Peptides against a protein of PDB entry 3HUF. Designs and how they scored, part 21

Target 1, 320 residues: chain A of PDB entry 3HUF
Amino acid sequence: MWIIEAEGDILKGKSRILFPGTYIVGRNVSDDSSHIQVISKSISKRHARFTILTPSEKDYFTGGPCEFEVKDLDTKFGTKVNEKVVGQNGDSYKEKDLKIQLGKCPFTINAYWRSMCIQFDNPEMLSQWASNLNLLGIPTGLRDSDATTHFVMNRQAGSSITVGTMYAFLKKTVIIDDSYLQYLSTVKESVIEDASLMPDALECFKNIIKNNDQFPSSPEDCINSLEGFSCAMLNTSSESHHLLELLGLRISTFMSLGDIDKELISKTDFVVLNNAVYDSEKISFPEGIFCLTIEQLWKIIIERNSRELISKEIERLKYA

## One batch from the design tools (peptide; made by RFdiffusion4, then SolubleMPNN)

Design b1_p10_2_s4 (from b1_p10_2, 6 letters changed)
Fold by OpenDDE base, seed 5:
Structure b1_p10_2_s4 (fold): chain B 320 residues (1-320), chain A 10 residues (1-10)
Amino acid sequence: as target 1 above (320 residues)
Amino acid sequence: IDEEDLEEEE
């Protein structure tokens, strides 16, 4: 989200969140969802127009800002952004930090991009929330992104957490739920005066983790917990692969269960399968190898004695 | 000259 602050109390000592939309900026406007009052005699009554675009798909992957357009409203002394005069037709900016000087005002408006990028585990939830979140200037998507700051957990009562949720947890994203999104949607009007009124996702995250026994106490409890073990997996999902890497596993990939030969069995401790393959092919599993789902593996790795548990299962099948 | 002063002169 874009946040503006200013020197010299020209914004009355307040920070504002600028959501996607158009703002008239000037001395003689009233603060609302479309106006930013700036208190200085050196600023025109109506000085500039700020236009913030909705997030692009690229912004979801990069964590880049919503495009920020500035137009001077034909003022005597013009408008500058990052010490450059704004062109007569306006200019667009993709920098994360903008120093906006209105006329001869000795104090600048400082606009900065606070990255918030929400990944969804469920396409249905994305479809439900994406429009609203985009109107808050929050990029959203389904695919894994290095720019992801938050991950929406699907609250299915009684279901195991998804691989996406497991991976989001281990990569230290803030896991949130629909309750946080609901809360976030309500603050839009209040945060126009004070950006500090933005809800803290970390509290929501702590509550999710505390109230769900499917999570370890911290990502650090699981990261590299299986160092020294090797697995093979069906080339199914990048998230599963990355999850297994974060566990410290050496990973071999195969394309079909038929590729699980004596050589593969000799170099791997266990085989990780998705639920669909596990359920369909369990009758045809190779002898002498431990096959499990990623969800079954997760149940092991969240235990304090995960290494001992997995070792016992490996031994049970090697000596059987 | 402040923008306010200029608007009073116009």
Scores: peptide ipSAE 0.033, ipTM 0.706, DockQ to the pose 0.256
Fold by OpenDDE base, seed 2:
Structure b1_p10_2_s4 (fold): chain B 320 residues (1-320), chain A 10 residues (1-10)
Amino acid sequence: as target 1 above (320 residues)
Amino acid sequence: IDEEDLEEEE
């Protein structure tokens, strides 16, 4: 989201969120959803137009800002952005920090981008929320991205957390739920004058972790917790692979259970399977190897003694 | 030049 503040009390000491939309900026406008009053005798009554675009798909992957357009409204002294005069037709900016000077005003409006990118675990939730979140200037998507700051967990009461949720947690993404999205939708009008009124996602996250025994206390408790162990995985999911890497596992990939030969068994402590393969092929598992699902592995790694637990399971099956 | 823009105090 874009946030503006200013020096010299020209914004009345307020920090304001700018959502996607168009704003007339000047001395003789009233603050509302489409106007920004600036208090200075050195600026025109109607001085500039700010236009903030909705997020692009690229912004979801880069964490870049919504495009910020500035147009001077034919003022006597013009408008500058980052010490450059705005062109006659207006200019567009993708920088995360903008210093906007209106005319000869000695104080600048400082615009800065606060990155917020929300990943969804399922397409249904994305379809439900994407439009509303985009109107807040929040990029949304399904695919993993290094720019993702938040991850929406699907609340199915009594279900195990998904691999996507597990991975989002371990990569230190803030896990949120539908309740937080509801709060974001309701605060849009109230945060116009005060950016501090934005709900704290970290409080939502803390509450999710506290109330769900399927999460460890921190990602740090699980990251590299299985260092020194080796696994084999069916080449089915990139998220599963990245999850196992974050556990510190050495990973071998295979295409079918028939590819599990003596060589693979000799270097592998356990085999990780998806639920469908585990349930259908359980009778055909190779002898002398421990096979488990990601969900079964997760139940082990969230325990404080995870290394001892997994070692005992490996030993039990080697001698069975 | 709208005379009303002349209230830009120099």
Scores: peptide ipSAE 0.032, ipTM 0.713, DockQ to the pose 0.159
Fold by OpenDDE base, seed 4:
Order: sequence, then structure tokens, then C-alpha cells
Structure b1_p10_2_s4 (fold): chain B 320 residues (1-320), chain A 10 residues (1-10)
Amino acid sequence: as target 1 above (320 residues)
Amino acid sequence: IDEEDLEEEE
């Protein structure tokens, strides 16, 4: 999201969130959803127009800002952005930090991009929320991205957390839920005169972790916790692979259970399967190898003695 | 402060 603050008191000492939309900026405008009052004698009554575009798909993957357009409203002394005079037709900016000088005002408006990219675990929730979140200047998507800051878990009562949620947690992404999204949706209807009033996702995250026993206390408790172990995984999900890598596992991939030969078994401590294969093919599991689902692995990995638990299961099946 | 009392520079 874009946040503006200013030197001195030209923004009344407040920071403001700018959502996608158009804003008239000037001395003689009243703060609302489309106007930004600036308090200075050297600023025109209607000085500039700010236009913030909705996020692009690229912004979701890069964590780049919504495009920020600045147009001078034919003022005497013009408008500058990052010490450069804004052109007659306006200019567009993709920099994360903008120093906006209105005329001869000695104080600048500082616009900065607070990175917020929300990944969704399921397409249904994305479909429900994407439009509203995009109107907040928040890029949204389903695919993993290095730019993701938040991850929306699906609240299904009584279900295990998904691989996506597990991976998001280990990546130190802030896990949020629909309650946080609902709260965010209310923010659009308000004139945010103070950007500090933006809902803190960390509080939502803390509550999720506290109230859900499926999460360890921290990602650090799980990261590299299985260092020195080797697994084989059915080549089904990139997220699953990345999750296992974050656990410190050496990973071999296979396409079918029939590809699990004696050589692979000799080098592999356990086999990770998806739920569908685990349930359907349980009778066809190779002898002498520990097979489990990612969800079963997760239940082990969140335990303080995860290494011991896994070792015991490996030993049990090697000597059975 | 009446807006009228602000000498407009721009």
C-alpha cells in the first residue's frame, strides 16, 4: 500500500494510506477519499493530482508498488517528484519512495510503498477477496511468490493445515484468515487520516498460532530440523518440494511407486506421498520403507523430538 | 484561521 507522510505539519502531522484512486492535492481541498489537504501558503488551492493504479499481476511477483501518477494542475511553480519536474501531461512512477515537492513548499510529501502481497491457499477465497484487496492496492494471487508477505489460510474446522499453509509458515509469511480480510475490507470505506490505524496482521497471526496446535512456536523450530535425513517424494507439488527443502531434507523425486527401486530405498529414510496416493496405494507400498503423507510428516515435525520420532519410525520398518 | 488570511504564493 502507498503511505504518505510529510515533513513539518503540511499533512497535519499524520500519515495517510492512499488506496488506488484519484486524489486532488491542494491547500483548499477537504480531506476525503479523493482529496488530500496540504497546509502551506506556497501550495496552490488545487495543486496536483495523484492517481494510484490497482496492482498489476507483475506486482504480485515482484512486490513492486502500484503505479503512482502525478500531474501538476497548471500551478505557477509546478510539482517535483524526486527532484525532477513533473511533465505537463503528468508522470508515472514505480519507485517505492517518492519525494513530492509541491511548488516552493520547503516541506516534501514523502510517499513510500509498504509491501503487502497476499497469497491465497484456495481459488475460492481469492475469487471472493481479490477485487476488494486490489482496491486497497494489495496484489493477490495463488502461486508462490518471493514477494508474498501474507498468506490466507482457509478455516476449515477440523482439517489439517494445507501444505501451502505449512510452507507459508516456514517462509515466515504472516498467516492470516478471513477475519483479517473482513476487517481490511472495512478500511476502504474510511478516510484513513492515520496509517497506524491499519489493522495489524501480526496480531491476527499471533492469535492463529496461539489457538491452533498445528503450528509450532516459530518457523525456526522446524527449519532444518530434519537435516541429515533423506526422503523420496512423488513429483506432485513444487510447494511440497520446497517445504521439504526447508526442513533440511535431501530429496529424491519419483513419478510412480513402481519407480522406487532398491537403490532409492537404500538412500532414502522415508517416502513422502500425497493423501490420495497414500490412501489408494497403501497396499502397494514398498517393503522396508517408511511412507507417510506431508500432513503426517508435519505432525511429527512440530514435535520437539521430531528427529527421534522419525528415527524410531525408520528403524521400526527397516527391521520389520 | 480564515483561509482568506493565507497569502497565496501559488
Scores: peptide ipSAE 0.034, ipTM 0.689, DockQ to the pose 0.241
Fold by OpenDDE base, seed 1:
Structure b1_p10_2_s4 (fold): chain B 320 residues (1-320), chain A 10 residues (1-10)
Amino acid sequence: as target 1 above (320 residues)
Amino acid sequence: IDEEDLEEEE
């Protein structure tokens, strides 16, 4: 989201969130959803127009800002952004930091991009929330992104957390739920005048983790917890691979259970399968190898003695 | 000359 602040109390000492939309900026405007009052004698009544676009798909992957357009409203002294005069037709900016100088005002409006990028675990929730979140200037998507700051957990009562949720947790993404999204939607108007009123997602995350026994206390409890072990996985998802990497596993990949040869077995402590393959192929598992699902692995990983538990299961099945 | 145009000249 874009946040503006200014020196010299020209914004009344307040930080303001600018959501996608159009704002008239000037001395003689009243603060509302489409106007920004700036208190300086050297600023025109109606000095500039700010237009913030909704996030692009690219912004979801890059964590880039919503495009910020600035137009001078035919003022005597013009408008500058990052010390460059705004062109007569306006200019568009993709920089994360903008110093906006209105006329001869000695104080600048500082606009900065606070990255918030929300990944969804399921397409249904994305479809439900994407439009509203985009109108908040929040990029949204389903695919893993290095720019992802938040991850929406699918709340299905009594279901195991998904691989996406497990991975989001381990990569230290802030896990949120639909309640947080609803809260974000309700505060839109209240945060116009005070950006500090933006809800803390970390508090929501802490509450989710505290109230769900499927999570360890910290990602650090699980990261590299299986260092020194080797696994083979069915080549199913990149998230599954990345999850296993974060556990410190040496990973080999295979396309079918038939590809599991004696050499692979000799180098592999266990095989990780998806639920469908695990359930369908139980009878066809190679002898002398421990096969488990990611969900079964996760249940072991969240335990304090995960290494001992895995070692016991490996031994149990290797000698059975 | 709008009085406000005069304050922009300072």
Scores: peptide ipSAE 0.035, ipTM 0.705, DockQ to the pose 0.172; fails the geometry check

Design b1_p10_3_s1 (from b1_p10_3 with E5D)
Fold by OpenDDE base, seed 4:
Structure b1_p10_3_s1 (fold): chain B 320 residues (1-320), chain A 10 residues (1-10)
Amino acid sequence: as target 1 above (320 residues)
Amino acid sequence: LPDEDLDADE
């Protein structure tokens, strides 16, 4: 989201979130959803127009800002952005930091991009929330992105967390739920005057972790917890691979259970399968190897004695 | 700058 601050109390000492939309900026406008009052003699009554575009799909993957357009409203002293005079037709900016000088005001408006990209695990929830979140200047998507800051889990009571949720947790993405999204939708007007009224997603995350026994206390409890072990996985999911890497596993990939030969077994402590393959092929598992699902693995790795538990299961099947 | 040169007036 775009946040503006200013020196010299020209914004009344307040930080403001700028959502996608158009703002008239000037000395003689009243602060509202489409106006930004700036107090200085050198600022015209109606000085500039700020236009913030909705996020693009590219912004979701890059963590780039919503495009920020600045137009001078034919003012006596003009407008500058990053020490450059705004062109007569206006200019568009994709920089994460903008120093906006209105007229000869000795104080600048500092606009900065706070990266917030929300990944959804569930396409139905994305469909429900994407439009509203985009109107907040928040990029949204389903696919994994290095730019993701937040991850929406679906609260299905009694279901195991998904691989996506597990991976999001281990990569230190802030896990949020629908309650946070609901709260986020209510703040649009309140944050006009005070950007600090933006809901803290970290509080939501802490509550999720505290109230759900499927999460360890921290990602650090699981990261590299299985260092020194080797696994083989069916080459089905990039997220699954990255999850296993974050556990510190050496990973071999195979295309079918038939590819699990004696050589692979000799180098592999256990085989990770998806639920569908595990359930369908359970009778056809190679002898002498421990096969489990990611969800079964997760139940082990969240335990304090995960290494002992894994070792015990490996030993149990090596002598069976 | 003199105050007059700093006033946008408009």
Scores: peptide ipSAE 0.241, ipTM 0.826, DockQ to the pose 0.579
Fold by OpenDDE base, seed 5:
Structure b1_p10_3_s1 (fold): chain B 320 residues (1-320), chain A 10 residues (1-10)
Amino acid sequence: as target 1 above (320 residues)
Amino acid sequence: LPDEDLDADE
């Protein structure tokens, strides 16, 4: 989201969130959802137009800002952004920090981008919320991104957490739910005067973890917890691979159970399967190897003695 | 600069 602050008292000492939309900036406008009052004699009554675009798909993957357009409204003294005069037709900016000088005002409006990118685990929830979140200047998507800051957990009553949720947790993303998204939708008008009134997602995250026994106390409890073990991975997602890497596992990949030869068995402690393959091929598992799903592995790794538990299961199956 | 040169007057 874009946040503006100003030097001196030209914004009355307030910080403001700018959502996607158009704003008239000037001395004789009243602060509302489409106007920003700036207090200086050197600023015209209607001085500039700020236009913030909705986020692009690229912004979701890069964590880049919503495009910020500045147009001077044919003022006597003009407008500058980052010491450069705004062109006659206006200019567009993708920098994360903008110093906006209106006319001859000695104080600048400082616009800065606070990155917030929300990944969804469920396409139906994305379809429901994407439009509203984009109107808040929040990029949204389904795929993993290095720019993701938040992850929306799918609330299915009585289901295990998904691989996406497990991976999001280990990546130290803030896990949120629909209650937080609803809250975000209500604050849009209240944060016009004070950007500090934005709800902290960390409180929602703490409550989710505290109330769900499927989460460890911290990602650090699981990261590298299986260092020194080796696994073979069959027909899993990219998120599954990255999850196993974060556990500190050595990973071999293969396309079919028939690719598991004696050499691979000798070097592999266990095989990780997706649910479909695990359920269909239970009777065809190679002898002398421990096969499990990621969800079954997760139930082991959240325990404090995960290494001992896995070692016992490996030994049990080697001697069976 | 005199205050007059700082007034946008618009």
Scores: peptide ipSAE 0.241, ipTM 0.826, DockQ to the pose 0.572
Fold by OpenDDE base, seed 2:
Structure b1_p10_3_s1 (fold): chain B 320 residues (1-320), chain A 10 residues (1-10)
Amino acid sequence: as target 1 above (320 residues)
Amino acid sequence: LPDEDLDADE
């Protein structure tokens, strides 16, 4: 989201969130959802127009800002952004930091981008929330992105957490739920005058982790916890592969259970399968190898003695 | 600069 502040008292010492939309900026406007009052003699009554666009798909992957357009309203002293005079037709900016000078005012408006990108675990929730979040200037998507700051977990009562949720946790993404999204939707009006009133996602995350026994206390408890072990995985999911890498596993990939030969078994401590293959092929598992699902593996790795637990299961099946 | 040259007056 865009946040503005100013030096001196030209913004009355307040920080303000600018959502996607159009704002008239000037000395003789009243602060509301579409106007920003700035107090200086050298600022015109109606001085500039700010237009913030909704986030693009590219912004979701890069964590870049919503496009910020500035137009001077044919003022006596003009408008500058980053020491450059704004062109006659207005200019568009994609920089994360903007120094906006209105007229000959000795104080600048400082606009800065606070990155927030929300990944969803399922397409249904994305479809429900994407429009509202985009109107807050928050990029949204389903695919993994290095720019993702938050991950929406679908809380179905009594279900195991998904591989996407497991991976989001281990990569240190802030996990949130629908309650946080509801809260975000209500604060739009209250945060216009005070950017500090944005809800704390970290508090929501702490509450999710504390109240769900399917999470470890921290990602650091699980990262590289299985270093030195080797697994084979059916090449079905990129997220599953990245999850196993974060556990410190050496990973071999195969396309079918028929590709699991004696050589692969000799180099592999266990085989990781998806639920569908595990349930359908349970009778056809190779002898002398431990096969488990990602969900079964997760139940082991969240325990403090995960290395001892996995070693015991490997030994049990080697001698069975 | 005199204060008058700093007034936008618009």
Scores: peptide ipSAE 0.238, ipTM 0.824, DockQ to the pose 0.545
Fold by OpenDDE base, seed 1:
Structure b1_p10_3_s1 (fold): chain B 320 residues (1-320), chain A 10 residues (1-10)
Amino acid sequence: as target 1 above (320 residues)
Amino acid sequence: LPDEDLDADE
């Protein structure tokens, strides 16, 4: 989201969130959802137009800001952004930091991008929330992104957490739920005058972790917890691979159970399968190797003695 | 700059 602050008292000492939309900026406008009052002698009554665009798909992957357009409203002293005069037709900016000078005001409006990029685990939830979040200037998507700051877990009552949720947790992404999304929608109007009223997602995350026994206390409890072990994985999910990497596993990939030869068995401690393959092929598992699902692995990983537990399971099945 | 030259007055 875009946040503006100003030097001196030209914004009355307050920070403001700029959601996607158009704002008239000037000395003689009243602060509302489409106007920003700025107090200085050198600022025209109606000085500039700010236009914040909705997020692009690219912004979801890059964590880039919503495009910020500035137009001078044919003022006596003009408008500058980053010491450059705004062109007659306006200019568009993708920089994360904008120093906006209105007229000859000695104080600048400082616009900065606060990164918030929300990944969804469920396409139905994305479909439900994407429009509203985009109107907040929040990029949204389903695929993993290095720019992802928040992850919306699918709350199915009584279901195991998904691989996406597990991976988001280990990546130290802030896991949130629909309650937080609803809260974001509720505060939209209140944060116009005070950007500090933006809800802290970290508190939501802490509550999720505290109230769900499927999460360890910290990602650090799981990261590299299986260092020194080797696994083979059915190549079905990139997230699954990345999850296993974060556990510190050496990973070999295969396309079918038939690819599991004696060589692979000799260097592999266990095989990770998806649920469908695990359930369908359980009778056809290679002898002398421990096969499990990611969900079964996760149940081991969240335990304090995960290394001991996994070793016992490996031994149990090697001799069975 | 004189204060007058700083006033937008528009």
Scores: peptide ipSAE 0.242, ipTM 0.826, DockQ to the pose 0.582

Design b1_p10_3_s3 (from b1_p10_3 with P2K E5D)
Fold by OpenDDE base, seed 4:
Structure b1_p10_3_s3 (fold): chain B 320 residues (1-320), chain A 10 residues (1-10)
Amino acid sequence: as target 1 above (320 residues)
Amino acid sequence: LKDEDLDADE
């Protein structure tokens, strides 16, 4: 999201979030959802127009800012952004930091982009929330992105966390739920006065982790916890592969259970399967290899003695 | 220049 603050008291010492939309900036406007009052004698009554665009799909993958347009409203002293005079027709900016000088005001408005990209695990929740979040200047998506800062966990009571949730946790993404999204929807007007009134996602995350025994205390407890072990996985998802990599596993891939030969077994400690394959092919598992689901693996990983637990399971099947 | 000396008459 875009946040503005200013040097001196020209913004009354307040910071605010600029959501996608159009703002008239000037000395003789009243602060609201479409106006930014700037208190300086050198600033025109109506000085500039700021227009923040909604996030693009590209912004979700890059973590780039919503496009910021600045137009001078034919003022005597003009407007500058990053020491450059704004063109007569206005200019658009994709920089994460904008130093905006209105007229000859000795103080500048500093606009900075706070990266917030929300990944959804569930497409239905994405469909429900994407429009509202985009109107907050928050890029949203379903696919994994290096720019992802937050991950929406679906609250299904009694269900195991998804691979997406596991991976989001291990990559240190802030996991949030629908309660946080609901709260975000209510703060739009309040953050006009104070950007600090934006709800803290980290508090939501802490509460999720505290109240759900499916999470370890920290990602660091799981990262590289299985270093030195080798697995084979069915090539099902990139997220599953990345998850296993974060566990420190050496990974071999196969396309079918029939590809699991003696050579692969000799180099592999266990086989990771998706739930569908595990359930359907349980009777046809290769002899002498430990097969488990990612969910079963996760249950082992969250234990303090994960290495001992996995070793015992491997040994049990080698001698069976 | 003090901000006070920069009246935007607009």
Scores: peptide ipSAE 0.163, ipTM 0.776, DockQ to the pose 0.551
Fold by OpenDDE base, seed 3:
Structure b1_p10_3_s3 (fold): chain B 320 residues (1-320), chain A 10 residues (1-10)
Amino acid sequence: as target 1 above (320 residues)
Amino acid sequence: LKDEDLDADE
């Protein structure tokens, strides 16, 4: 989201969130959802137009800002952004920090991008929330991104957490739920005048972790917890692969259960399967190898003695 | 520059 602040009292000492939309900026406008009053003699009554675009798909992957357009409204003293005069037709900016000088005002409006990029695990939830979040200037998507700051967990009471949720947790992404999204939607009007009223996602995250026994206390409890073990996995999910890497596992990939030969078994401590393959093929598992789902693996990893538990299961099946 | 020269008055 874009936040604006100003030096001195030209913005009345308030920080504002600028959502996607159009704002008239000037000395003789009233502060509202579409107007920003700036008090200086050198600022015209209607001085500039700010237009903030909705997030692009590219912004989701880069964590880049919503495009910020500035147009001077044919003012006496003009408008500058980052010391450059705004062109007659307006200019568009993708920088995360903008110093906006209106006229000859000695104080600048500082616009800065607060990065928030929300990944959804569930496409139905994305479909439900994406429009509202985009109207807040929040990029949204399904795919993992290095720009992802938040991850939406689906609240299904009694269901196991998904691989996406596990991976998001280990990546130290702030896990949020539908309750946070609802709350975020309600504050839209209140944060226009006070950017500090933006809800704290970390509180939501802490509550999720505290109230769900499927999470360890911290990502650090799981990261590299299985260092020294080797697994094989079906090459079906990049997120699963990355998750297993974060656990410190050496990973071999195979395309089918038929590719699990004696050589692979000799080098592998256990095989990780997706739920569909596990459920369908459990009767046809190779002898002498420990096969489990990633969800079953997760249940072991969240235990304090995960290494001992894995070792015992490996031993049990090698000698069975 | 007098304060008047800095007034946008627009």
Scores: peptide ipSAE 0.152, ipTM 0.766, DockQ to the pose 0.551
Fold by OpenDDE base, seed 1:
Structure b1_p10_3_s3 (fold): chain B 320 residues (1-320), chain A 10 residues (1-10)
Amino acid sequence: as target 1 above (320 residues)
Amino acid sequence: LKDEDLDADE
């Protein structure tokens, strides 16, 4: 989201969130959802127009800001952004930090991008929330992104957490739920005048983790916890692979159980399968190798003695 | 610049 603040008292000492939309900026406008009053003698009554665009798909992957357009309203002293005079037709900016000078005001409006990029675990929730979140200037998507700051877990009551949720947790992404999204939507108007009123997602995350026994206490409890072990994985998802990497596993990939040869078995401590393959091919598992689902692995990894537990399971099935 | 010269009369 875009946040503006200013030096001195020209913004009345407040930080303001600029959601996607159009704002008239000037000395003789009243602060509201589409106007920003700036108090300085050298600022025109109606000085500039700010237009913040909705996030693009590219912004979801890059963590880039919503495009910020500035137009001078034919003022006596003009408008500058980052020491450059705004062109007659206006200019658009993708920089994360903008120093906006209105007229000859000795103080600048500082616009900065606070990165918030929300990944969804399922398309249904994305479809439900994307429009509203985009109107907040929040990029949204389904695919993993290095720009992802928040992750919306799929809440099916009584179901195991998904691989996406597991991976988001290990990546130290702030896991949130629909209750937080609802809260974000309700505070939109209240945060216009005070950006500090933006809800803390980290507190929501802490509450989710605390109240769900499927999570360890911290990502650090799981990261590299299986260092020294080797697994083979059915090549099904990139997230699963990345998850296993974060556990410190050496990973081999295969396309079918038939590709698991004696050489692979000799180098592999266990095989990770998706649920569908595990259930359908359980009777056809190679002898002398421990096969489990990623969800079964997760249940082991969240235990304090995960290394001991996994070793016992490996031994049990090697000699069965 | 006098403070007056900084007044945006518009």
Scores: peptide ipSAE 0.151, ipTM 0.764, DockQ to the pose 0.584
Fold by OpenDDE base, seed 5:
Parts: C-alpha cells; sequence; structure tokens
Structure b1_p10_3_s3 (fold): chain B 320 residues (1-320), chain A 10 residues (1-10)
C-alpha cells in the first residue's frame, strides 16, 4: 500500500494510506476519501491530482508498487517528483519512494510503498476477495511468488492443512484467515487520517498457530530438520518440491514408481507421493522402500523428535 | 525565502 507522510505540519503530522483511486491535493480541499489537504501558503487551492492504479499481475510477482500518477493542475509553480518537474500531461511512477514537492513548499510529501502481497490457497477464495483487496492496493494471486507476504489459509473444519499452507509457514509468510480479510474491508475509512490504524496481521497469525496443533511453534523447528536424509519425489507440485528442500532433504524427482530402480532404492531413505498416487498404487509399492504422503511427512516433522521418528519408520520397512 | 511570501493566489 502507498503511505504518505510529510515534513513539518503540512499533513498535520499524520501519515495517510492512499488506496487506489483519485485524489485532489491542495490547500483549499477537505480531507476525505478523494481529497488531501496540504497546509502551506505556497500551495494552490487545487494543486495536483494523484491517481493510484489497482495492482497488476506483475506487481504480485515483483512486489512492486501500484502505479502512482501525478498531474499538476496548471499551477503557477508546478509540481516536482524526485526533483523532476512533472510533465504537462502528468507522469506515472513505479518507484517505491517518491518525494513530491508541491510548488515552492519547502517541505516534501514523502510517499513510500509498504509491501503487502496476498497469496490464496484456493481459486474460490481468490475469486471472492481479489476485487476488494485490489481496491486496497493489495496484489493477489494463487501461485507462489517471492513477493508474497501473506497467505490465506483455507479453513475447512476437520481437514489437514494443505501443502500450500505448510510451505507458506516454512517460508515465513504470515498466514491469515477470512476473519482478517473481513477486518481489512472495514478499516478503509478509519485509516485515512492515521496509517498506524492498519491492523497487524501478525496477531491473526499468532492466534492461528496457537490454536492449531498442525503447526510447530516456529518455522525454524522444521527447517533443515531432515538434513542428511534422501527422498524420491513422485508426481508432486512445485510447492511440494520447495517444501522438501526447506526440510533439508536431498531430492530425486521421478514421474512414476517404475522409474525407481534397485540402485536408487539403495540410496533413498523414503519416497514422497501425492495422495492420488499413494491411494492408487499402495499395493504396488516396491519392496524395501518407505512410501508416504507429504501430509504424513508433515505429521512427523512437527514432532520434536522428527529425526528419530523418521529413522524408525525407515528401519521398520527396510527389514520387513 | 520564508513560505509566508509565496501566496499562490490561484
Amino acid sequence: as target 1 above (320 residues)
Amino acid sequence: LKDEDLDADE
């Protein structure tokens, strides 16, 4: 989201969130959802127009800011952004930090981008929330991105957490739920005067983790917990691969169980399968190899003695 | 230049 602050008293000492939309900036406007009052004698009654666009798909992957357009409203002294005069037709900016000078005001408006990018676990929830979140200037998507800061967990009562949720946790993404999204939808008007009133997602995250026994106390409890073990991964998602890497596993990837020869079995501690393959091929598993799902592996790795537990299962099946 | 003298009367 874009946040503005200013030196001196020109913004009354307050920080403000700018959501996607159009703002008239000037001395003789009243602060509301479409106007920003700036208190200086050198600023015109109606001085500039700020237009913030909704996030693009590219912004979801890069963590880049919503496009910030500045237009001077034919003022005597003009407008500058980052020491450059705004062109007659206005200019658009994708920099994360903007120093906006209105006329000859000695104080600048500082606009900065606070990164917030929300990944969804399922397309149904994305479809429900994307429009509202985009109107807050928050990029949204389904695919993994290095720019993701938050992850919306699917709350199906009584279900195990998804691989997406497991991976989001281990990569230190803030896990949130529907309750937080609902809360975000209500704060839009209250944060106009004070950007600090934006709710902290970390509290929501802490509550989710505390109340769900499927999570370890921290990602650090699981990261590299299986260092030194080797697995073969069959018919799993990219998120599954990244999850296993974060556990410290040496990974070999195969398309079918038939690709596993005797040499590979001798070097592999266990095979990781998706649920569909596990259920369909359970009868045809090679002898002397431990096969499990990611969900079964997750139940082991959240235990404090995960290394001992996995070793016992490997030994049990090698000698069966 | 003090901000006081730059009246943007427009």
Scores: peptide ipSAE 0.149, ipTM 0.775, DockQ to the pose 0.552

